# Ledger of designs, part 23: peptides against a protein of PDB entry 2C5K

Target 1, 91 residues: chain A of PDB entry 2C5K
Amino acid sequence: EDPFQQVVKDTKEQLNRINNYITRHNTAGDDDQEEEIQDILKDVEETIVDLDRSIIVMKRDENEDVSGREAQVKNIKQQLDALKLRFDRRI

## One batch from the design tools (peptide; made by RFdiffusion4, then SolubleMPNN)

Design b2_p13_7_s4 (from b2_p13_7, 4 letters changed)
Fold by OpenDDE base, seed 3:
Structure b2_p13_7_s4 (fold): chain B 91 residues (1-91), chain A 13 residues (1-13)
Amino acid sequence: as target 1 above (91 residues)
Amino acid sequence: SKEALEKLREFAE
């Protein structure tokens, strides 16, 4: 029911899909799905922006403790950065 | 889900 947590869950599933793809494809540009994976990476980046915005609004308008949500987003960012690095380093 | 993402975006505006 919590949109934030549902989006986090969906984003982590997207990251998992990317991870599985990178594991199976260590050569760049030799698969029809590569462009789709690149699109998913960008979608995750955009979703992170939305997640961050929601946290900012919670701090501003509701003055709620957002430390837990900030930690969740931080974790997602770390996963994304690691996957981007692995994806870009494929030969 | 698309619905969850939409609600999140509306909230974040």
Scores: peptide ipSAE 0.450, ipTM 0.896, DockQ to the pose 0.883
Fold by OpenDDE base, seed 5:
Structure b2_p13_7_s4 (fold): chain B 91 residues (1-91), chain A 13 residues (1-13)
Amino acid sequence: as target 1 above (91 residues)
Amino acid sequence: SKEALEKLREFAE
């Protein structure tokens, strides 16, 4: 059991859903699901904060290599930023 | 899962 990895997996699934939505909806504000997608975007942002905090605690309290976890979070952040850009650029 | 997220948040506190 690793809550961190499960959260990462769930977050990536959320990002995938957002990606699929953007692909199908290139016009802003014309779909009932848009608000839900916006909520998911915010949820992902908040989850990233939790992921980062967990890494900080691990580095502080445990002499364990966190490089792998840091890389995973970095990847998620990059995906989120790309999706946010695409989402916001819709007309 | 919701449970995993809760555990992560508790860990991060």
Scores: peptide ipSAE 0.450, ipTM 0.897, DockQ to the pose 0.836
Fold by OpenDDE base, seed 1:
Structure b2_p13_7_s4 (fold): chain B 91 residues (1-91), chain A 13 residues (1-13)
Amino acid sequence: as target 1 above (91 residues)
Amino acid sequence: SKEALEKLREFAE
């Protein structure tokens, strides 16, 4: 098994939940789940740090090609940034 | 999963 890929999968599911929430709630502060969604955003940010650290260790200790994993993390970062912008723009 | 995340964090330490 590959913990990295499982974490990536779980993170993408979290991003999907955030996206669905934003679609259903275009007004800030009108739902009991908003605080939970904010917590998930922070969880994703922390998970990205862990993913990056794992890649650094792989480069240093495993001497494997990590380009694919770097691309996956880059994609997650881009998705998160876009969702954060949309979430913060809600009135 | 929680287990996967824990293993990843341990690996990254």
Scores: peptide ipSAE 0.450, ipTM 0.896, DockQ to the pose 0.834
Fold by OpenDDE base, seed 4:
Structure b2_p13_7_s4 (fold): chain B 91 residues (1-91), chain A 13 residues (1-13)
Amino acid sequence: as target 1 above (91 residues)
Amino acid sequence: SKEALEKLREFAE
């Protein structure tokens, strides 16, 4: 039971949902779920902050190798940025 | 899960 890994998993599921939504809805504001998807995007953004903070604390207090966790967060950030770009560029 | 996120946030504080 690692909260970090569970949060990562949940975040990736959120990103997947956003990706699927963008694929099905390439026109902005034409669906009732638009606002919910926008909220999820913000939730993911906030969750990334929490993930980063946890890594900082681990490095500070535990002195554990966090390279793997940093790579996971980096991947999530990259996916989020790509999805944001696609979401914002919808007509 | 919400519980996992809560624990993560508590840990990060």
Scores: peptide ipSAE 0.449, ipTM 0.896, DockQ to the pose 0.849

Design b2_p13_8_s1 (from b2_p13_8, 6 letters changed)
Fold by OpenDDE base, seed 5:
Structure b2_p13_8_s1 (fold): chain B 91 residues (1-91), chain A 13 residues (1-13)
Amino acid sequence: as target 1 above (91 residues)
Amino acid sequence: SKALEELRRISES
């Protein structure tokens, strides 16, 4: 497995953790893990930047179809945006 | 993460 796919896998696991946390905690600031979850959200954002940059390099250096990787990153972005919305709507 | 570290190296190339 290449680094890109491993990072995608790890990122999806992070998103799953966030999803589970939101399900268990519908009130903001009521748990000691709140700060950690916020950090994970930011980590995912930064990881997405790295994923996008790797695709740019791949387009430049390789004569290979990157549409599959672009679709994976798009999916991660959509999941992150949905989780951010749910997380921020907690009162 | 080793994978993330390698990905960042690639991204900076």
Scores: peptide ipSAE 0.538, ipTM 0.913, DockQ to the pose 0.906
Fold by OpenDDE base, seed 3:
Structure b2_p13_8_s1 (fold): chain B 91 residues (1-91), chain A 13 residues (1-13)
Amino acid sequence: as target 1 above (91 residues)
Amino acid sequence: SKALEELRRISES
């Protein structure tokens, strides 16, 4: 499996973990794991930057359609944004 | 991860 797809897979697993945490902890600051979840959120955010940059390089150096990869990253960004909103809006 | 490291290498080229 190419690095891009593996990173996408790993990122989606991180998003799932965050989603599960929010579901189980709907009150802010009620768990010792909250800081770890915040770190994962930032990790995903940084990973998205790397994913985007890799697509830019592909467009530049490779004669290949990157629309599929762009759609994958867009989906990840949407998931992250939704999770950030849910996380920040916890009471 | 190894995959992320490789991705970063590609992104920096």
Scores: peptide ipSAE 0.537, ipTM 0.913, DockQ to the pose 0.919
Fold by OpenDDE base, seed 2:
Structure b2_p13_8_s1 (fold): chain B 91 residues (1-91), chain A 13 residues (1-13)
Amino acid sequence: as target 1 above (91 residues)
Amino acid sequence: SKALEELRRISES
């Protein structure tokens, strides 16, 4: 498996963890893992930047069809945005 | 992770 796909896989696992955490913790600051989850959200955000950059390099250097990878990143962005909204709306 | 580090290296080239 190439690095891009491995990173996508790892990122999706992180998103899944965040989703499960939000489901179990509808009150903000009620658990010791709260800060860790916040850090993971930021890590995913940074990882998305790296994924996008890799696609730019691929377009430049290999002239390959990157539509599939762009779709994967788009999906991750949508999931992250939804999770951030849910996380921030917790009282 | 190793994969992320490799991806960043590629992205910075």
Scores: peptide ipSAE 0.537, ipTM 0.913, DockQ to the pose 0.917
Fold by OpenDDE base, seed 1:
Formats: structure tokens, C-alpha cells, sequence
Structure b2_p13_8_s1 (fold): chain B 91 residues (1-91), chain A 13 residues (1-13)
């Protein structure tokens, strides 16, 4: 499979794990996995940077339509932002 | 992961 699509898939799995954690733990600091979840959030942020950079390279080096990939990254960014808001709003 | 390493390689080219 294309590396871009595999990374997107892995990132979505990470987002899903974060979502499930938030639904089970709506109180901040009550679980020993919280630090790991914080790390995953940061990993996703860094991965998004890599995804964006790959699209820039595709636009430069290849004559292909990248609109589909841009839409995928936009969706991931929106999911991450929503999860970060929910995570930070926990009491 | 392998996919992430490949993605980073092309992103830095």
C-alpha cells in the first residue's frame, strides 16, 4: 500500500484510541495511561506535519491531483482538534 | 513504522 495511505490509516487508529479513552475517563489525572494518551496526541500532531510535507513534495515533483489527500489530512486535523478540546475540558 | 519512515524520507527530499 501507498505509504501516505498507510500513515493515514495508522493515524486514524490512534485517534480512535484517544476517543475511546476520553469516553472511559472523563476525569483528568485518574488513570496511569493518561500520560501515554498525551504522548499519542503529540505524535499525531507531528505526523500531520509529515503528511502535509509529503503533499507539498507531490505537488512539486508529480503532476497528480492531490485534492483527495488534502481532504484526508483536513479531516484528520479536524478530528484531532475536536479530541484535544474534549481532552482538555475534562475535570 | 516502515510507512512513516518512507513518508518522512520523501517529505525531506
Amino acid sequence: as target 1 above (91 residues)
Amino acid sequence: SKALEELRRISES
Scores: peptide ipSAE 0.536, ipTM 0.913, DockQ to the pose 0.906

Design b2_p13_8_s2 (from b2_p13_8, 6 letters changed)
Fold by OpenDDE base, seed 4:
Structure b2_p13_8_s2 (fold): chain B 91 residues (1-91), chain A 13 residues (1-13)
Amino acid sequence: as target 1 above (91 residues)
Amino acid sequence: SPALEKLREIADS
C-alpha cells in the first residue's frame, strides 16, 4: 500500500473516532477526551493539506491518473466539514 | 506516522 492510501485509511479512522465521540458526547467540555478530539480535528485538517499537495505533485506527471485520489480527498473533506459542524454546535 | 512522513516528502517535492 502506498503512503497516500495509508494516510487516507488512517484519516478515515480518525474521522470515525470523532464521529463516535460526538454521538457519545453531545455536550461540549464535559469529558477528558474533548481536547484530544479537538486536536484530532486539527490533525485531519493538516493532513488534508498534505494529501492535496501530494496530488498536485502527481499531476505534474501526465502519466498518472489522480481522479481516484481527488475523489478520496473530496470525500474526506466532506466528512470533516460535517463532523466539524456537529462538533462545534454542541452545547 | 511513517506513511504521513513519506507523503509529506512527496508533497514537498
Scores: peptide ipSAE 0.525, ipTM 0.911, DockQ to the pose 0.902
Fold by OpenDDE base, seed 5:
Structure b2_p13_8_s2 (fold): chain B 91 residues (1-91), chain A 13 residues (1-13)
Amino acid sequence: as target 1 above (91 residues)
Amino acid sequence: SPALEKLREIADS
């Protein structure tokens, strides 16, 4: 039972949904789910903040090696940035 | 989600 890993998993599922949506909808604003996808993008951004904060607390309070968790968050950020770019480039 | 809520509790510590 690790809330960090569960949140990472859920976030990756959200990113996957966004990726699939972009693949199916290369024109902006032509689908009723457009706003929902935009909301998910923002939710992921906010979740990343929480992930980062949790790592900071772990480093501070437990002096635990957090390299693995930092790598996971880095990967999520990279995926998000790529998806945001693709999403915004749609016309 | 419950997991996210737990994570936020940790993040706010």
Scores: peptide ipSAE 0.525, ipTM 0.911, DockQ to the pose 0.874
Fold by OpenDDE base, seed 1:
Structure b2_p13_8_s2 (fold): chain B 91 residues (1-91), chain A 13 residues (1-13)
Amino acid sequence: as target 1 above (91 residues)
Amino acid sequence: SPALEKLREIADS
């Protein structure tokens, strides 16, 4: 029911799909799904912006603990960066 | 998604 947690869950599922694709397709440009995967990478980037903005809004409430949410977003960013590196290094 | 729409609403407030 928490929109933040649901978005985090959906984003992690997208990252998992990308990870599986990279594992199955270590060569670039030979699959018709590659462009779709590139689109998902961009969607995740945009979603992270929304997650960060939501945390900024939460920080305006002095009684709301955002440290856990910040850690979750940091983890997603780290996963995305690692996947982008692996995706771009494919021959 | 509905969750993303709600999150964006929060992010824009």
Scores: peptide ipSAE 0.525, ipTM 0.911, DockQ to the pose 0.896
Fold by OpenDDE base, seed 3:
Structure b2_p13_8_s2 (fold): chain B 91 residues (1-91), chain A 13 residues (1-13)
Amino acid sequence: as target 1 above (91 residues)
Amino acid sequence: SPALEKLREIADS
């Protein structure tokens, strides 16, 4: 498995953890894991930047069809945005 | 992770 696909897999696992946390904690700041979840959200954001940059390099240096990888990153971004919205809306 | 490290290496190329 190439690094891109492994990173995508790991990122999806992080998103899944965040989703599970939000479903169990509908109020903000109610436990000690709150800060850890916020850190994971930021980690995912940074990882997405790396994923995007890798695609740019692939297009530039290898001239490969990156549409599949772009779709994967788009999906991750959509999931992250939805989770961030749910996380921030907690009272 | 090793995968992320390799990806960053690619991304910074």
Scores: peptide ipSAE 0.523, ipTM 0.911, DockQ to the pose 0.888

Design b2_p13_8_s3 (from b2_p13_8, 7 letters changed)
Fold by OpenDDE base, seed 1:
Structure b2_p13_8_s3 (fold): chain B 91 residues (1-91), chain A 13 residues (1-13)
Amino acid sequence: as target 1 above (91 residues)
Amino acid sequence: SKALEELRRIAEE
């Protein structure tokens, strides 16, 4: 499997962990893992930048159809945005 | 991870 698809898979696993954490912890600041979850959110944001940059390079250098990869990154961005909203709305 | 490191290498080209 190419690095892009492996990174997508790993990112989705991180998003799943965040989702499970939010489900178990609907009150902000009540768990020792909250800071770690915040760090994972930032890691995902940075990974998305790397994913986008890799697509730009593919468009430039490989002359391949990247629409599928663009759709995958769009989906990850949408999931992240939804999780960030849920995380920030916790009381 | 190895995959992330390889992706970052590609992204910086």
Scores: peptide ipSAE 0.536, ipTM 0.908, DockQ to the pose 0.882
Fold by OpenDDE base, seed 4:
Structure b2_p13_8_s3 (fold): chain B 91 residues (1-91), chain A 13 residues (1-13)
Amino acid sequence: as target 1 above (91 residues)
Amino acid sequence: SKALEELRRIAEE
């Protein structure tokens, strides 16, 4: 499989894990896994940078249509932003 | 992961 698509898949799985965690833990700091979840949030954020950079390279070097990939990354960003908001607003 | 490493290689070009 294309590395880009595999990374997207893995990132979405991470986002899903975060979503499930927030659903189960609506109070901040009450679980030993919270630090790990915070780390995953940062990992996803960093991965998005790599995804964007890969798209830039593809546009530059291959002149390939990347609109689909851009849409995928946009979707991931939207999901991340929503999860960040929910995570940060926990009491 | 291997996929992420490969992606990062691409991203660094």
Scores: peptide ipSAE 0.537, ipTM 0.908, DockQ to the pose 0.878
Fold by OpenDDE base, seed 3:
Structure b2_p13_8_s3 (fold): chain B 91 residues (1-91), chain A 13 residues (1-13)
Amino acid sequence: as target 1 above (91 residues)
Amino acid sequence: SKALEELRRIAEE
């Protein structure tokens, strides 16, 4: 399988886990897993950088149409930003 | 993961 697509899939699974956590824990610091969730958020952020760089390489070296991949990464970024906002707004 | 490792290899080029 295309490693890009596998990474996208894995990242979306991480985002789903974060989403589920936020729905169950609307109060900051009320669970021992909060630090782990924060780490996952950071991991996703780093993964997005890797995804973006892979697209840049494809555009530069292969001159392939990367619009589809760019759209996928954009979607992940939007999901992450929304989750970060929800996570940080918890009291 | 293996996929992430491969992706990073690509990203490093």
Scores: peptide ipSAE 0.536, ipTM 0.908, DockQ to the pose 0.876
Fold by OpenDDE base, seed 5:
Structure b2_p13_8_s3 (fold): chain B 91 residues (1-91), chain A 13 residues (1-13)
Amino acid sequence: as target 1 above (91 residues)
Amino acid sequence: SKALEELRRIAEE
């Protein structure tokens, strides 16, 4: 499988885990896993940088149509932003 | 993961 697609898949699984956590924990700092979830959020952010850079390289070196990959990354960014908002709004 | 490692390699080129 294409490393890009595998990373996208793994990232979406991470986002799903975060979503499930937020659903179960609507109060900040009430669970031992919160720090781990925060780490995952940061991991996803870093992964997005790698995804974007890989697209730039593909565009430069292969001159392929990257619109599909760009759309995938955009979707991940939107999901992350939504989850970050929900996570940060917990009291 | 192996995939992430490969992606990072690509991203650094």
Scores: peptide ipSAE 0.536, ipTM 0.908, DockQ to the pose 0.867

Design b2_p13_8_s4 (from b2_p13_8, 5 letters changed)
Fold by OpenDDE base, seed 4:
Structure b2_p13_8_s4 (fold): chain B 91 residues (1-91), chain A 13 residues (1-13)
Amino acid sequence: as target 1 above (91 residues)
Amino acid sequence: SEALEELRKISES
């Protein structure tokens, strides 16, 4: 498995963890894992930057069809945005 | 992770 796909897989696992946490913790700041979840959110944001950069390099250096990879990153961004909204709206 | 490090190496080229 290439690094891109492994990173995508790992990122999706992080998103799943965040989703599960939000489901079980609808009140902000009531758990010791709160800060860790916030860190994971930031990690995912930074990882998305790396994923995007890798796609740019792939387009430039290999001239391969990266539409599939772009769709994967788009999906991750959409999931992240939804989770951030849910996380931030907790009372 | 190792995969992320490899990806970053690619992205830095």
Scores: peptide ipSAE 0.528, ipTM 0.908, DockQ to the pose 0.913
Fold by OpenDDE base, seed 3:
Structure b2_p13_8_s4 (fold): chain B 91 residues (1-91), chain A 13 residues (1-13)
Amino acid sequence: as target 1 above (91 residues)
Amino acid sequence: SEALEELRKISES
C-alpha cells in the first residue's frame, strides 16, 4: 500500500474516533478528552493539506489519473466539515 | 506516522 492510501486510511480512522466521541459527549467541555479531540481535528486538517499537495505533485510528475485520489480527499474533507460543525454546536 | 512522513517527502518534491 502506497503512503497516500495509508494516510487516507489512518485519517478515516481518526474521523471515526471523533464521530464516536461526539456521540458519547454531546455537551461541550464535560470530559478530559475534549482537548485531545480538538487536537485530532487539527491534525486531520493538516493531513488534508499534505494529501492535497501529494496530488498536485502527482499531476505534475506522473502520468496517472488522480481523479480517484481527489475523490477520496473530497470525501475526507466533507466528513471533517460535518464533524467540526457537530463538535462546535454541542451545548 | 511513517506513511505521513513519506507522503510529506513526496509533497515536498
Scores: peptide ipSAE 0.528, ipTM 0.909, DockQ to the pose 0.921
Fold by OpenDDE base, seed 1:
Structure b2_p13_8_s4 (fold): chain B 91 residues (1-91), chain A 13 residues (1-13)
Amino acid sequence: as target 1 above (91 residues)
Amino acid sequence: SEALEELRKISES
């Protein structure tokens, strides 16, 4: 497995953890793990930047079709945006 | 992680 796919896998696991946390904690600021979850959200954002950059380099240096990787990153971005919205709407 | 480090190497090339 190449580094791109492993990073995608790890990122999806992080998103899953965030989703589970939101499900268990619908009130903001009442749990010791909230700051850690906020940090994970930021880590995912930064990882997405790295994923996108790797695709740009692949387009430049390789003749392989990158459409599949672009679709994977798009899906991760959509998941992150949805989780951010849910996290921020907690009262 | 090792995978993330390798990805960053690619991204910075």
Scores: peptide ipSAE 0.526, ipTM 0.908, DockQ to the pose 0.909
Fold by OpenDDE base, seed 5:
Structure b2_p13_8_s4 (fold): chain B 91 residues (1-91), chain A 13 residues (1-13)
Amino acid sequence: as target 1 above (91 residues)
Amino acid sequence: SEALEELRKISES
């Protein structure tokens, strides 16, 4: 498997972990793992930048359809945004 | 991760 697909897989796993955490911790600051979860959120944001950059390079250097990869990144962004909203709304 | 590092190398090309 190419690095892009592996990174996508790993990122989705991180998002799943965050989702599970939010479902178990609906109150902010009630668990020692919250700081780690916040770090993971930031890691995902930075990873998305790398994913986007790789697509830009592929568009430039290759004559291939990147729509599939763009759709994957779009999906990840949507999941991240939803999780960030849920995480931030915790009281 | 190793995959992320490889992706970054590609992205910097």
Scores: peptide ipSAE 0.528, ipTM 0.909, DockQ to the pose 0.925

## One batch from the design tools (peptide; made by RFdiffusion4, then SolubleMPNN)

Design b2_p14_1_s1 (from b2_p14_1, 5 letters changed)
Fold by OpenDDE base, seed 5:
Structure b2_p14_1_s1 (fold): chain B 91 residues (1-91), chain A 14 residues (1-14)
Amino acid sequence: as target 1 above (91 residues)
Amino acid sequence: MVKLRKPKKFVEKP
């Protein structure tokens, strides 16, 4: 499996785990793992930066069609943004 | 070459 596709898959699975956690912990003060969730969301942001950098390098050095990879990263960014909004709106 | 890292896996505590 392509390392890029593996990271994309693992990142999506991670965001889904957090989304399921927030569903069960809908109150900001009801979870002992809030700090860990914040750290994981930051780790996902860093992962997205690395994915984007890999696309830039491929586009520059390998002249490969990156449109599919760009769409995948865009989808992850949208999932992350939706999850952050849900996390921050917990009362 | 950009080295990709797998994200940390969340494990919900019991």
Scores: peptide ipSAE 0.402, ipTM 0.872, DockQ to the pose 0.878
Fold by OpenDDE base, seed 2:
Structure b2_p14_1_s1 (fold): chain B 91 residues (1-91), chain A 14 residues (1-14)
Amino acid sequence: as target 1 above (91 residues)
Amino acid sequence: MVKLRKPKKFVEKP
């Protein structure tokens, strides 16, 4: 299995778990896991940085077509941004 | 080679 694809998959699954949690906890302060969610969102941001770096290295050193990987990372970034917006809009 | 790590796994408390 490609380690890049595994990390992409795990990251998407993680964002989906948080999105489902926010659906059940739509009010800020009714949530004993809010700090954990914030920490995990930061961990996902760091994961995205590592994914982008891996693409740069593959493009430079391996001369591989990275267009598919770039599209996957773009999709994760969009999912993260949408989730942050949803999380921050809780009243 | 960039070392990739798996993200932390969220577990919702019951």
Scores: peptide ipSAE 0.403, ipTM 0.874, DockQ to the pose 0.948
Fold by OpenDDE base, seed 4:
Structure b2_p14_1_s1 (fold): chain B 91 residues (1-91), chain A 14 residues (1-14)
Amino acid sequence: as target 1 above (91 residues)
Amino acid sequence: MVKLRKPKKFVEKP
Protein backbone atom coordinates (compact mmCIF):
# COMPACT_ATOMS: atom_id res chain seq x y z
CA GLU B 1 0.00 0.00 0.00
CA ASP B 2 1.31 3.43 -0.96
CA PRO B 3 1.59 5.52 2.22
CA PHE B 4 1.01 8.69 0.17
CA GLN B 5 -2.33 7.42 -1.09
CA GLN B 6 -3.33 6.27 2.38
CA VAL B 7 -2.58 9.70 3.86
CA VAL B 8 -4.49 11.38 1.02
CA LYS B 9 -7.47 9.13 1.66
CA ASP B 10 -7.40 9.59 5.41
CA THR B 11 -7.07 13.37 5.03
CA LYS B 12 -10.08 13.56 2.72
CA GLU B 13 -12.10 11.42 5.11
CA GLN B 14 -11.08 13.69 7.97
CA LEU B 15 -12.17 16.81 6.10
CA ASN B 16 -15.48 15.14 5.27
CA ARG B 17 -16.06 14.34 8.96
CA ILE B 18 -15.44 17.95 9.92
CA ASN B 19 -17.63 19.20 7.07
CA ASN B 20 -20.48 17.02 8.30
CA TYR B 21 -19.93 18.27 11.83
CA ILE B 22 -20.01 21.93 10.72
CA THR B 23 -23.25 21.22 8.87
CA ARG B 24 -24.81 20.14 12.18
CA HIS B 25 -23.08 22.84 14.24
CA ASN B 26 -23.45 25.97 12.15
CA THR B 27 -23.47 28.35 15.14
CA ALA B 28 -20.14 29.48 16.54
CA GLY B 29 -19.75 29.15 20.31
CA ASP B 30 -22.38 26.43 20.86
CA ASP B 31 -19.84 23.75 20.03
CA ASP B 32 -17.96 21.75 22.65
CA GLN B 33 -15.57 20.52 19.92
CA GLU B 34 -14.68 23.91 18.38
CA GLU B 35 -11.11 23.80 19.67
CA GLU B 36 -10.67 20.21 18.53
CA ILE B 37 -11.88 21.15 15.03
CA GLN B 38 -9.37 24.01 14.91
CA ASP B 39 -6.58 21.68 16.00
CA ILE B 40 -7.54 19.10 13.40
CA LEU B 41 -7.67 21.70 10.63
CA LYS B 42 -4.13 22.69 11.60
CA ASP B 43 -3.09 19.04 11.61
CA VAL B 44 -4.51 18.71 8.09
CA GLU B 45 -2.49 21.77 7.02
CA GLU B 46 0.66 20.14 8.36
CA THR B 47 -0.25 16.90 6.61
CA ILE B 48 -0.58 18.79 3.32
CA VAL B 49 2.86 20.31 3.86
CA ASP B 50 4.26 16.82 4.39
CA LEU B 51 2.53 15.57 1.24
CA ASP B 52 4.00 18.47 -0.76
CA ARG B 53 7.45 17.75 0.68
CA SER B 54 7.13 14.11 -0.33
CA ILE B 55 6.35 15.19 -3.90
CA ILE B 56 9.38 17.49 -3.96
CA VAL B 57 11.59 14.63 -2.81
CA MET B 58 10.12 12.29 -5.42
CA LYS B 59 10.74 14.82 -8.19
CA ARG B 60 14.30 15.33 -7.02
CA ASP B 61 15.40 11.85 -6.04
CA GLU B 62 13.26 9.46 -8.09
CA ASN B 63 12.48 11.56 -11.19
CA GLU B 64 9.00 10.02 -11.24
CA ASP B 65 5.88 11.53 -12.75
CA VAL B 66 4.27 13.25 -9.78
CA SER B 67 1.51 15.02 -11.73
CA GLY B 68 -1.13 12.71 -10.31
CA ARG B 69 0.08 13.28 -6.75
CA GLU B 70 0.22 17.04 -7.30
CA ALA B 71 -3.38 16.97 -8.50
CA GLN B 72 -4.42 14.99 -5.40
CA VAL B 73 -2.74 17.47 -3.06
CA LYS B 74 -4.31 20.36 -4.95
CA ASN B 75 -7.72 18.75 -4.48
CA ILE B 76 -7.15 18.35 -0.74
CA LYS B 77 -6.04 21.99 -0.47
CA GLN B 78 -9.23 23.07 -2.21
CA GLN B 79 -11.31 20.93 0.13
CA LEU B 80 -9.52 22.36 3.16
CA ASP B 81 -9.96 25.93 1.95
CA ALA B 82 -13.67 25.39 1.36
CA LEU B 83 -14.02 23.86 4.81
CA LYS B 84 -12.13 26.71 6.51
CA LEU B 85 -14.39 29.18 4.76
CA ARG B 86 -17.46 27.36 6.11
CA PHE B 87 -15.93 27.15 9.55
CA ASP B 88 -15.03 30.85 9.68
CA ARG B 89 -18.47 31.92 8.43
CA ARG B 90 -20.25 30.36 11.37
CA ILE B 91 -22.14 33.01 13.38
CA MET A 1 12.78 10.08 2.57
CA VAL A 2 9.81 12.05 3.92
CA LYS A 3 7.90 10.29 6.66
CA LEU A 4 4.18 10.62 6.22
CA ARG A 5 1.89 10.22 9.19
CA LYS A 6 -1.82 9.64 9.28
CA PRO A 7 -3.84 12.70 10.21
CA LYS A 8 -5.54 12.84 13.59
CA LYS A 9 -8.98 11.27 13.38
CA PHE A 10 -11.91 13.43 14.37
CA VAL A 11 -14.50 11.69 16.47
CA GLU A 12 -17.75 13.52 16.93
CA LYS A 13 -18.99 13.31 20.49
CA PRO A 14 -22.53 11.89 20.84
Scores: peptide ipSAE 0.404, ipTM 0.873, DockQ to the pose 0.936
Fold by OpenDDE base, seed 1:
Structure b2_p14_1_s1 (fold): chain B 91 residues (1-91), chain A 14 residues (1-14)
Amino acid sequence: as target 1 above (91 residues)
Amino acid sequence: MVKLRKPKKFVEKP
């Protein structure tokens, strides 16, 4: 089992859970979990940093093709940015 | 070796 792929999967699932929550709680102030969502978005940012670091190590130490992993991390970053935009634009 | 951690799981409160 590849721990990188497991973290990627779990991170995407986490972002999807938050996206579904924001869809149901689209009014600012009707969100009893706003602080928890902010904390989790920060935790996802830290997870992305760890994923990027793992890619750097693989590229330097293992001399493996990391292009596929770089594309996966880029996709997670895009999903996070889109989610932050939705969260901040709640009416 | 970089240690990866799983993200904290969000649980929506009822």
Scores: peptide ipSAE 0.401, ipTM 0.873, DockQ to the pose 0.901

Design b2_p14_1_s2 (from b2_p14_1, 5 letters changed)
Fold by OpenDDE base, seed 2:
Structure b2_p14_1_s2 (fold): chain B 91 residues (1-91), chain A 14 residues (1-14)
Amino acid sequence: as target 1 above (91 residues)
Amino acid sequence: MVELRKPKKFVEKP
């Protein structure tokens, strides 16, 4: 399996886990895992940076068509942004 | 080639 695709898959699964957590914990401070969620969201942001860098290298050094990979990273960014908004809106 | 890492895995506590 392509390591890029594996990271994309794992990142999406991670965001889904957090989204499910927020569904069950819709009030800020009602669970002790809130700090862990914040840390994981930062980890996902770092993962996105690494994915973008890998695309830049593939486009420049490998002369590969990266359009599909760019679309995948865009989708992850949108999922992260939606999740952060949902997390921050908790009362 | 850029080395990619897997993200941390969240496990919801029961």
Scores: peptide ipSAE 0.373, ipTM 0.862, DockQ to the pose 0.910
Fold by OpenDDE base, seed 1:
Structure b2_p14_1_s2 (fold): chain B 91 residues (1-91), chain A 14 residues (1-14)
Amino acid sequence: as target 1 above (91 residues)
Amino acid sequence: MVELRKPKKFVEKP
């Protein structure tokens, strides 16, 4: 079991949960969990930092090909950015 | 080895 892949999977699932929530709560102020969503988005940002650090260590210390892992992290960053845009542009 | 943490799990309140 690869802990990197587990964290990637859990992070994507988390972003999907929030995306679904925003779809149902597309009006700013009709959101009893707005502060919690903001905290979770910040937690995802911190998770991405940890993933990037793990890639740096693998590249330097383990001398492994990290191109696949870099692509996964890039995809998560794109998903997060898209979600932040949706969250901020709620009417 | 870098320790990885699992993200917090959002639970939508009813």
Scores: peptide ipSAE 0.372, ipTM 0.862, DockQ to the pose 0.910
Fold by OpenDDE base, seed 5:
Structure b2_p14_1_s2 (fold): chain B 91 residues (1-91), chain A 14 residues (1-14)
Amino acid sequence: as target 1 above (91 residues)
Amino acid sequence: MVELRKPKKFVEKP
């Protein structure tokens, strides 16, 4: 089992859970978990930083092809950005 | 080596 792939998978699943939650709570303040959602989005940002750091280390120290991992992190960043936009646009 | 942490799992409250 690759820890990188596990974190990627878990992060995407987490973002999907939040996306589904926002679908059912489309009005800001219509839920008591808004602060938790904000904390989770921040946690995902920190996870992305750690993923990027791991890629940098692999590229530098292990001379491994990281192109696939870079694409995965890019995809997560795009998913996070889309989710943040959706979350912030709640009225 | 960079240690990776699993993200917090969101659980929607009833």
Scores: peptide ipSAE 0.372, ipTM 0.861, DockQ to the pose 0.889
Fold by OpenDDE base, seed 3:
Structure b2_p14_1_s2 (fold): chain B 91 residues (1-91), chain A 14 residues (1-14)
Amino acid sequence: as target 1 above (91 residues)
Amino acid sequence: MVELRKPKKFVEKP
């Protein structure tokens, strides 16, 4: 099992869960789990930092092709940004 | 070496 791929997978699944929650809770302050969602979004941000650091180390120390991993992290960042936008725009 | 952690798992409350 590749820990990088597992973290990527779990992160994407997590963002999907939150996206589904926001769909059902489209009004800010009407959901009892708003603080938990904020904490999880912050946790995802930290996870992305760790993934990026992993890629940097691989490029520097192993001189491996990381293009695929960079694309995966880019995709997660895009998904996170879209989700934050939905979350913050709730009325 | 970078240590990776799994993200928290969200569970929607009933």
Scores: peptide ipSAE 0.372, ipTM 0.861, DockQ to the pose 0.896

